# Designs tried in a protein design run: peptides against a protein of PDB entry 6GMG. Part 362

Target 1, 331 residues: chain A of PDB entry 6GMG
Amino acid sequence: DSDDRVTPPAEPLDRMPDPYRPSYGRAETVVNNYIRKWQQVYSHRDGRKQQMTEEQREWLSYGCVGVTWVNSGQYPTNRLAFASFDEDRFKNELKNGRPRSGETRAEFEGRVAKESFDEEKGFQRAREVASVMNRALENAHDESAYLDNLKKELANGNDALRNEDARSPFYSALRNTPSFKERNGGNHDPSRMKAVIYSKHFWSGQDRSSSADKRKYGDPDAFRPAPGTGLVDMSRDRNIPRSPTSPGEGFVNFDYGWFGAQTEADADKTVWTHGNHYHAPNGSLGAMHVYESKFRNWSEGYSDFDRGAYVITFIPKSWNTAPDKVKQGWP

## One batch from the design tools (peptide; made by RFdiffusion4, then SolubleMPNN)

Design b2_p29_4_s2 (from b2_p29_4, 11 letters changed)
Fold by OpenDDE base, seed 3:
Structure b2_p29_4_s2 (fold): chain B 331 residues (1-331), chain A 29 residues (1-29)
Amino acid sequence: as target 1 above (331 residues)
Amino acid sequence: APRPILGPQPGMSDEERAAARARALALRA
C-alpha cells in the first residue's frame, strides 16, 4: 500500500541540521533534516552519538508512526493506553445541547462525545502512571521485583490500577517490550528501562457491524477510559478510518505523536514530534515532513479522528530518544 | 505491521487536507 515509499538516504554523522521553519506554531522540516537532528540529539546510546541505521531510516519513512517507531524502537502496539472522559459533561451536553444547523443527531452526539474527552487530563494520567512505573523500575533487577514495587506504589497511592489482572497490558507491558530483553537494551533488568509516552489519534467508529452513522460521525460509546484507571481498551482499534460523509471525501487511519519522557511540568509547553505521511519524494505525496508541535497543536488533532490516547511503553535508559528536555526546532 | 498513510498536515486548508487525504488513499490501492 506504500509502493512509492522510499527509505531516506544515510546522513553523515556529523552533519548539522538546517534550521527548521515555523509552521503555524510548530517547527517543521523535511525528513532528511530530521535525521540530521536525530543523530545530533537523540541518537546517543550509552552517551555515544550514532548514525541512524538503514533499519531505523526505513521505520522513520512510514510517516507519523515512523517517528514513534524509530524513537521507541518498536512498532506501536498501543496496549497500555490512557484517556480522560467527562461523563457529566457528555450527559449534560446531550440533554441541554442542540444540534447545529444542518447537523444530524448522530453527528451531534459524535461531536459531543469527542468534546467530552479531556486531552490534558488524559496526558496527565499517562504521565502519572509513567512516573509510578519509573519508581517501580528503579532498583528492580528482575521482573518480579518490578511488579512487586509497582503494586506497592499503586497501593500507596490508592490507585485503581492495583486491581488490574497480572496478565493485563498494564503489568505485562515491560515483559512484552523487545528492548527489555535485548543484551544492549534492558538485558532483562528493569532498572535499565524507563517509561515513555506517545499519543495516537484515531477514529471511534471502526465497528463495521455498527450503523453507518457511527462510522461516519463517531461511536459515542467507543474507546472510553475505564473509570478510576483511565485505561482504554484498544483491542478494537484496527486502524480503520472514518467513513466518508460526502462523495470524494476521505480520511486517514491514524496519527502518532512522540513525547518520550519530558520533565516539563506545564503540559502546554511539552513538545510532540510527528510526521505528515510516508516518505514519497518521487510520488504524489512528496517528501515526508517532520513536525515538532506544542501540546495544544498536537492535541487539537484533525477531523479524521475523534479519539486521542496516551500510550506508555518502555525504552532503555541508555537511549537518548526520550530526553528530559526537548527543544522545538533547530537550533 | 499496517502501513500508515497520513494526509492531513499542519496549516492545511480543508481543501488541501481533503486533497492530501485523497492522494494518500489512492496510494493505498
Scores: peptide ipSAE 0.032, ipTM 0.730, DockQ to the pose 0.130
Fold by OpenDDE base, seed 4:
Structure b2_p29_4_s2 (fold): chain B 331 residues (1-331), chain A 29 residues (1-29)
Amino acid sequence: as target 1 above (331 residues)
Amino acid sequence: APRPILGPQPGMSDEERAAARARALALRA
């Protein structure tokens, strides 16, 4: 762990946020001010506004993952992940396309693979599945009832997820959610829980036994969604960053964006909350900043990453960390 | 506990982003 990470101080419960500033189409603020907004907007438990606890502030201080962590209530496990990959586009471009000037074959293949992912369709798939799960949760008072409902919903929709194993992250995700088991959370009652979504950007070329080219330019075959289900096997994601292609070059390991459970049907109007880095106000990185981005700005990603996944987890309905409507910025 | 996480910073130039990443990586090492 970096010794320069600092937990942001507590903010008074009734302190209103300062205005966010525009930043390349996003709303930006320092982490301390986000805590103020969070307390006013997202902190509610059973309708009651809460001060962000020291533990929550500590989670938040870890950066982009910290935003997802504090809002989901657990460190991301990323097990129930979805994406969309156009196999036909990929094959066609590999066959008929050519490397750009100065682009190696490995660079070309990595780029083509990256471009064959559709972030919008991946997000849509996650939302579709989350909706199915929410319907299955709604009147289920034990896990067995939830699973039965889920299977029925999937059968009605002829969804390939119905064929997943009982140990699949798809079926096990709820039972593996700490807040589901908490007395003040789900209390083992699925109807008290709701599905929420966050996104992770990461690097495909993480296999240390693979070629250097794959580590530098991406592994075209890695982290593809399974046909029909859209599920991505995330077991090989070990938060390994892209390998440098030149001396002095470095890449970050991942980015996380929090969506929650917004009901906005237009993907382009959805708001994604994310952080830049761990909070180090007295260190080289400086204070952590929090960004609220529209989907377009979030899904664009960075050169550090060639994969995006949309992950489903669960939170208690009593939490307001995933409201139906998220407003970008402040006021 | 998870390691402190670095994320890309919006609003940076490519050069600034590269420098920031380099610093972050050095701190995490």
Scores: peptide ipSAE 0.056, ipTM 0.739, DockQ to the pose 0.153
Fold by OpenDDE base, seed 2:
Structure b2_p29_4_s2 (fold): chain B 331 residues (1-331), chain A 29 residues (1-29)
Amino acid sequence: as target 1 above (331 residues)
Amino acid sequence: APRPILGPQPGMSDEERAAARARALALRA
């Protein structure tokens, strides 16, 4: 851990946030002010506002992942991830397309692969699955009932996920959620839980045994969703950044965006909450900032990343970290 | 244990982003 990371101080429970500022199509604020908003809007447990605990503030202080961490209640495991990849587009572009001027073959292939992912469809798939899971959670008072309901729902929809192994992250995700087992959380009652979504941006070329070109320009074959299910094998994601293509160049390992359980049907109107870096108010990086982005700005990502995954996890229904409606900024 | 991570910063120029990344990498060393 960097020695310059600092846990943001506690904010009084009744302290109202300062206005967010517009920042390149996003709403931006310093982390301390986000804590204020969080306490007013997202902190509720069983309908009661809560001060963000020291532990939660510490989680938050880790940066972009911290926003997802504090709202999901656990460090992201990324096991149940979805994406959409247009295989036909990829093949066609490789066959009929041409590298740009000065673009290497590896760079071309990496770019084409990146462009063959559809972030919106990936997000839609995750939302679809989350909805199925939520229906399965309803009135299920033990894991067995949940799993039975889930299988029935999948069968009714003729969803390929019905063929997943019982050990698949898809079926094991609930039981592996700490808050599900907590007395004040799910208390082993699936009906007290709900599915939520976050997104991760990362680099495909993480295999150190692969070619330097793949590490620099992407691995076209890595982290593709399985046909039919949309599941992405995230086991090879080790938070390795893109390799530099020139001296002095560096890349970020990942970015995380929190969506939760918004009911907004228009993907473009959904709000994604994320952070810039770990909180280092007295260090070189400075204070952490939190952003609330619309889907377009979130899904656009950065050159640091060529993959986006939409991940499902679970939180207790008693938490208000994933409300049906999220308002961008403050007020 | 999770480590502090620098995420991408909106509105940064390529140069500013590169500098930020470099700083983050240095801090992680």
Scores: peptide ipSAE 0.064, ipTM 0.727, DockQ to the pose 0.154
Fold by OpenDDE base, seed 5:
Structure b2_p29_4_s2 (fold): chain B 331 residues (1-331), chain A 29 residues (1-29)
Amino acid sequence: as target 1 above (331 residues)
Amino acid sequence: APRPILGPQPGMSDEERAAARARALALRA
C-alpha cells in the first residue's frame, strides 16, 4: 500500500451533502462529501439507508477504481467486457490515409486504431446484453434456469453470443460474482440479481515482448472486440500504462467509470461516476475527488488510454448502488 | 490488496496533467 493513502472517516448517516461544484461540465466533490451523498442516495439495503462501512470507505479510497469497487461490491475483474470496432474504417484509413506531419507510421497506426473504436456503440452493446441478461434473470431461481433463459433470449434475438462456450465469461459471470453466493445478496437466486455496467479506459500496448513503438503509440491489433458478439478478451490487460514518448512523460494505468443500471435511453444524458486518485489528504496528491460526468465527458477519455471497454457485472437487487435514475451533483 | 491508483485529472491542461502524473509516479517509486 502507498504509505500516504488514508481511509476517509465515517460520516453521520443523517448528514446531508454539500452542493457539488461544477468542473468542466462535470459535478465535482471531495470524497467525504461523496460518502454523504452515497449514504443518502445509494446506500440502501432492502430499502434502508446504511452508513458506509469502514471496509467500503477503504475500497473507495483507492481512487477511480474505488468508486466502481464500492458500488459493485467487488474489485473489478473486467472479464465480461464489450466494445465496438469499425474494421472497414480501420482498413480504409490505413490504406488511404496519411500520417500527419511529424507523425511516425506506428503513431499513425495506433491513432487510426484508437479512432476506429466507437464508445457509444460499445456502450449500447453492453446495455443491450445487460437487458438480455436481466430478462434471463427474471423468474430464474437457480443458475441452470438462468442459463436456459439466457440461451433462449439470445436465440430469439439471433445474437452471436448464443455460440459462446459454456466456460466463456459471458456464461460464467454470474456464478463468479461473490454477492450472488452471499446469503444477504443473491443467495444463489438469479432473480435477486441484476446486471450493471461500468467502463474501463486502458492502454493497448501492454505486451512487454512487443516493439517499443507499440508500447508508446498503441498496439492496433490488441483488445479488439470479437465480430458479432462485441466481446473483448481482457486476459492480457495487466494494468500496464502507456510508455513515455518523451523524457519525463508519464501515464496513468487506467480509469474506471460507474454507470450501474440507469434506464435513460439517451446515452448523452447518462451519468458516470469516477474518482481522480487515491485519497491522500496529508500527501502530495491531496484528498480524493469524485466526479459525476455525462457520457460525452466520460467517453472522451485521455491520451493515457487508447481502449475503452464496457463491462457487465452483477449486484443484488436489494442494493441501491445502481438506481434507474442518477442525478448529477447535489441537490 | 490492490495498489492505490491514480486516475486521470479532469479539466487539467496537458501540462498540468503531465505534472500531476509525474508527482504521482514519484510517490509510487
Scores: peptide ipSAE 0.109, ipTM 0.757, DockQ to the pose 0.154

Design b2_p29_4_s3 (from b2_p29_4, 11 letters changed)
Fold by OpenDDE base, seed 4:
Formats: sequence, C-alpha cells, structure tokens
Structure b2_p29_4_s3 (fold): chain B 331 residues (1-331), chain A 29 residues (1-29)
Amino acid sequence: as target 1 above (331 residues)
Amino acid sequence: ASRPILGPQPGMTPEEAALAKARALKLRA
C-alpha cells in the first residue's frame, strides 16, 4: 500500500509482449509487458484468452503479492502453509557451533535456525500434499466427497495430516476459496478445482512482546513446521518486517512467488513468478517489474526474511494461471 | 507501505555483496 501506487493501463488483448531481459539468472520485464504475456499465456478461461480486467490490474499493481493475487484470484491468506525444518541439524549446530567473529549469540541462533530450514524439502512437501488433494478433488462432486476422498488418500499413505481437525486450514481451505463457490469457477464442485502452490518469505521475529534481539535477528522457535505434517502455523504472521539493527536500516515485510501447478519433477527447473514492489511509475520506486526465476533464485530469498513457506490454495481448472509448463521469459 | 531498498552491507564477502546488489536491484524499479 502506498499513495503513489498506480493501476497499470489496459493492454490490447492481441498485443504480444516485448522480449524479457536476463537479470541475474532470471527473466525480468516491466509490469505492463507482463500483462501482455499474461493475456497471451495465462489469461485463458475455458480455453479463451481474456484481457486483464481493471480489477486484476489493480491487484497486480501491489507488487510481489500482486502476482500471486492475480493468478490465484484472491489475496493470499497463507493458511495452508508447509515447510521443512531439520531439528537435529539445529540442535547440533547450536551445541557444537560457535558464533562467528562479531556475531552475537542472538544473531548466531537466528542464523542457525534459518539455515536449518530446507526450502527444497518444504517445496516438495507442498507438492506432495497438493498431489494428494488433486487426487481427492478429481472425482468429487461435493465437498463431503472431497473430504472423504482426502481422508482415504491420507490413510492409504499413512500421512499425519489425517489427524488434523476438521476445522484445520488443511480441510477448510477449499470451502474458504471464493472461486470454488463462483458459478463460473468451481460452482461448489471440487472436481472443477485444482490445488496450486505459491511461496511466501517473511520474518520470524514478529512478536512485539519478545526481546529486541529476536525482532532484530530472528526468533529461532517461531514458524516451525509441525512434525509429521509439515504444517506451519501462520496465525502469528502479521506482515511485520525485521527490526532495524542500525539507524536508517529498513526491511521489507514479505515476498511472494507464484508457482501454480507445474508438473516439472525437477525442482531446479521450476519457474517462480514474482514482483519487486508496487507499481509507482511516477513515484520514487518507479514502475513495477515482474521476474520469472528458477527455484534456486527464488528460494535464496533476502536477508529481510528468515522463513519461507509453501502455501497451497485452489483455482478453477478452467483457469490457465497455473499451467503444467511455464516458460521463462519471452519468447 | 513503501518498499525499502537494501544493498550490500559492510563486512560482506565479494560474493555476498554481489548477491546483495542483485537483490537490491530486484527491489528497485
């Protein structure tokens, strides 16, 4: 949110995008050009390409979250989030490791905690769960059937998610998806929906009642996945950025990356779409840019963040915002 | 809210500085 935010203008439906440019291992373009690509590649509803609406352009204009917003059809709720944390590594490093020269104990613990998360395993867990959900959706024509299928799938796989409460984000996610209820979306038919994935980077030290050190250097105990399920309790994520450690220092509150439903088995070859900041062509930040990054580039994150979560939501199968294959850049 | 622009910090290795610069460029227009 900013007073300088501007909604990008409409692009003609048949306008082809200009070539993307390489930028540090990723493809990059200005938001207006992404709209052109989006209209050609991702805009399809029931096989028909669509002009990005004013509402969608407005959503997109919010930057990194805007890319996920426009493609998922809703503002990210982040309720169904997964991660992987190596507790043995964490304990071992705390026990046997030492702070680096000039590193405080709090900095050391925060860093060790950050390094104990495995982004690839977290992503893999989300993909695994999304696959289970998609199987449960496939032949379910009402929510009850979906839930029954889901429980059966989980039981067959001996997955700890089978023990989640019925009110858990895991089971409630579909019913809480606006597009599921829309006539031209799911129309309350689970078989018309598919699971999709996006990622959020954020700061662990968001508790205002905690020590200043945790707010500055991370809370090692915050936002860990539950054992067995991999679920992260995101209820305490209030989009609070890292606290500055020096005067004039500032950190970003979050970053979002859109994966969708790519079928590429090699995580390293998957493409993540994300934005830099809100669109402010006449402001100090300038025009919004959109990036298509490989997983390695995305998962690296920023020093602003010490947590990464992989979130599952749902979109109608009739939408092409989450195709099986995503091509990086243009052409 | 405005998005801050972060750059390389003192004490970084050349590689870390390069990464920080790349990240900073992402956050810019």
Scores: peptide ipSAE 0.024, ipTM 0.628, DockQ to the pose 0.059; fails the geometry check
Fold by OpenDDE base, seed 3:
Structure b2_p29_4_s3 (fold): chain B 331 residues (1-331), chain A 29 residues (1-29)
Amino acid sequence: as target 1 above (331 residues)
Amino acid sequence: ASRPILGPQPGMTPEEAALAKARALKLRA
């Protein structure tokens, strides 16, 4: 935790947001104003607006992850992650492509690997799985019923996820969700829960035992999705940033974007909510800003990251942190 | 145990982003 991090103050429940600022196709606002929007739009529990609690404001203050944290109700565990990787493209480009002028072989391979991930297909896979899960949840009143429904749905679709172990993140995700067990949440009733999606950007070259080149330019073989399922083993993600390639260069460890449960079929029209940094209004970083970005802007990421994962978790249906439609900015 | 301190800053120039990242790293140290 940073010593200069500050928890944003409470905002009156009826305080309306100020207009968001357009920024490179995004809508941007200061964290305090996002709290106002959140209270008006996303705060509803059982249909009633709620003031963002001190705990929630504290979570939010942590920056990009804070947005996902406050809306999902838990710190991201990233256990159930999906991506799409084009192996043929990767192999072909390695074989037939050439390093750019001044680009090392390791840098070239890292770049080619990064470019071989399809963010849109990864996102679509997560949405597909979330839909299956939601169908399995709908009329399941205990975990056993939910799991049985999942297996049936997967069998009907001939989905490779049907072969996952019962202890896998895929099948254990619901039971491992705190809000599922909460009295005012799921209350152990799967039908009270819904699947939601967030995304994490991170660096592939996190293995400290690997070459310096992999840490600097990426590990082409790391964090690839399993064939058929699209599952990414996130166990090796330890929030280690990219290693500097030049003196004075520094990279951020991750970025998180909240999607929730939007029903917009066009991926390019979906809205992703994320923060820039922890809230430090009196510090060198300044106040935290919250961004609402279209998928194109979100999925582009930064040079800090060469992997994107789309993660499924669950929230109670009584929460409005993941509405069917998300409007960008205010009004 | 390792909680995030900083994320990237959309809309920043490369220079601004680099500076922000550098600051973040210093704060984490």
Scores: peptide ipSAE 0.027, ipTM 0.667, DockQ to the pose 0.153; fails the geometry check
Fold by OpenDDE base, seed 5:
Structure b2_p29_4_s3 (fold): chain B 331 residues (1-331), chain A 29 residues (1-29)
Amino acid sequence: as target 1 above (331 residues)
Amino acid sequence: ASRPILGPQPGMTPEEAALAKARALKLRA
């Protein structure tokens, strides 16, 4: 029951974390211990370590989305999302491939579509765009200057994003970021902000008016990136989970992973932070755990999901929730 | 469990949350 969610208690500011535990190639810890790590490593505002506030602890308690929420400073809106889809592979496999033994046509098509997404290329695209945005943010002291810089950068790179409408999520993302407008945040100064990345895993077959097969096995045509830009229209994502394919089967609606602004060039060495479920220490689900996963472990996802999007948002540069380097685990 | 357990998340209906909970418990067992 959602009513079992509990806000983790405050941790003393100077309390050091206990060592993380290895788990399936990941570093794992209980949420309370993550709060300790967060306070030591990520809590800094203007260079000063901060105790995680009650509000932040409440956000964190929501599980996987809570990790992204507390580090980004806002509930994910997922408006500026990127992915990579190999259309040629998809068409070729549909034409020349065969369903596996016992696999329905709909299941085959859904699987082929899922496999036609490239998580690494999607992540690379998001990083590329974030880099362009960061250059545009630099020395821009108003939104107009930022937008002009973006257009120039995109033109120089011959990037298809230059053709996006001014009202697109790409151009509106900064002004729609609450922390940009906050006095202690960006204070309407783009140069005080930086682009950050998180990822969302979700199900493609969310249209209730579609066939049952699409809801069970995926909608091959849903949530594809636009050619050239890599932008994914997330407007139809309503956090609807995959439909059961067998009695008693149940799926989760989404997963979120926090990357931030790591500078590690090798995607495989990047660290993704995520939670398992909402914090329910007195409930059947138990305490929330936080995982720090390498990209391989994150990008593998779960059978619950057939889409992965890499989303760009912004945080103040004064926050340390997105450092250049993230170390997996503790110490 | 062979993987991290995912459970109910914000935005779920009560029915969806119940199903997700059931799945999480199954994976935990």
Scores: peptide ipSAE 0.055, ipTM 0.752, DockQ to the pose 0.720; fails the geometry check
Fold by OpenDDE base, seed 2:
Structure b2_p29_4_s3 (fold): chain B 331 residues (1-331), chain A 29 residues (1-29)
Amino acid sequence: as target 1 above (331 residues)
Amino acid sequence: ASRPILGPQPGMTPEEAALAKARALKLRA
């Protein structure tokens, strides 16, 4: 029950974290220890270390989404999402491939669709777009200047995003970011903001009006990126989990991973921060744990999910929640 | 190491939260 969730207590500002422990190639720690690390490494506003506020601790307590929430400053809206889908691979596998022994046609199609997504290319696309946005933000002191710069950058790169409607999440994302409007944030100055990235894993078969097979095995046609742009329409994502295929089986709704604005060129060396579940130290689930995973471990995902999206949002440059370099674990 | 287990999230009804918890427990077990 939602009533089992507890807000982690405050940690002293100068308390150093305990060492993280290895967990299947990831660095793992309890949420309170992550708060300690966060305060030492990511809490800085205008270069000054900050204690994680009660509100931020409350956000964090929600689990995997909480990690992205506290670092981005807002609950994920997932409006500006990117992915990569190999349509030729999908068509070829459907045509030439065969269901495995015991695999239904729907299960086969769902699996083939899942396998036709390229997480690395999706991530790369988001990074590319974030880079373009960051260039457009540079020296832009109002939204109009930002948008003009963005259009110029896109034109120079012959990017299909230049054809997006002005009302598209692509163009509206900045103005819809609360921290952009805050006096202590962007203060309506685009040059004070930077693009950041997080990822969401979720299930494609969320349409309750669709077949049971799609809900169990995935909807091959759902949440595909638009050709050229890589944009994914996330409007149909309602945090509905995969339907069970056998009695007692259950799936989770989503997973979120925080990347921020790391400059590491090798995707495999990038670090993704995520949580396991909401914080319930006195409940059956227990204390929340935070994981710092390399891209390979993050992008592998779980059987609960058949889609991955890489989402762009914005934070003030004065925040240190998205540093150029993220070190896995502690020390 | 525990896989991600989703629990209650902002805006969930009590029923939705209960379902999320039930699913999380099943995944953990």
Scores: peptide ipSAE 0.047, ipTM 0.763, DockQ to the pose 0.377; fails the geometry check

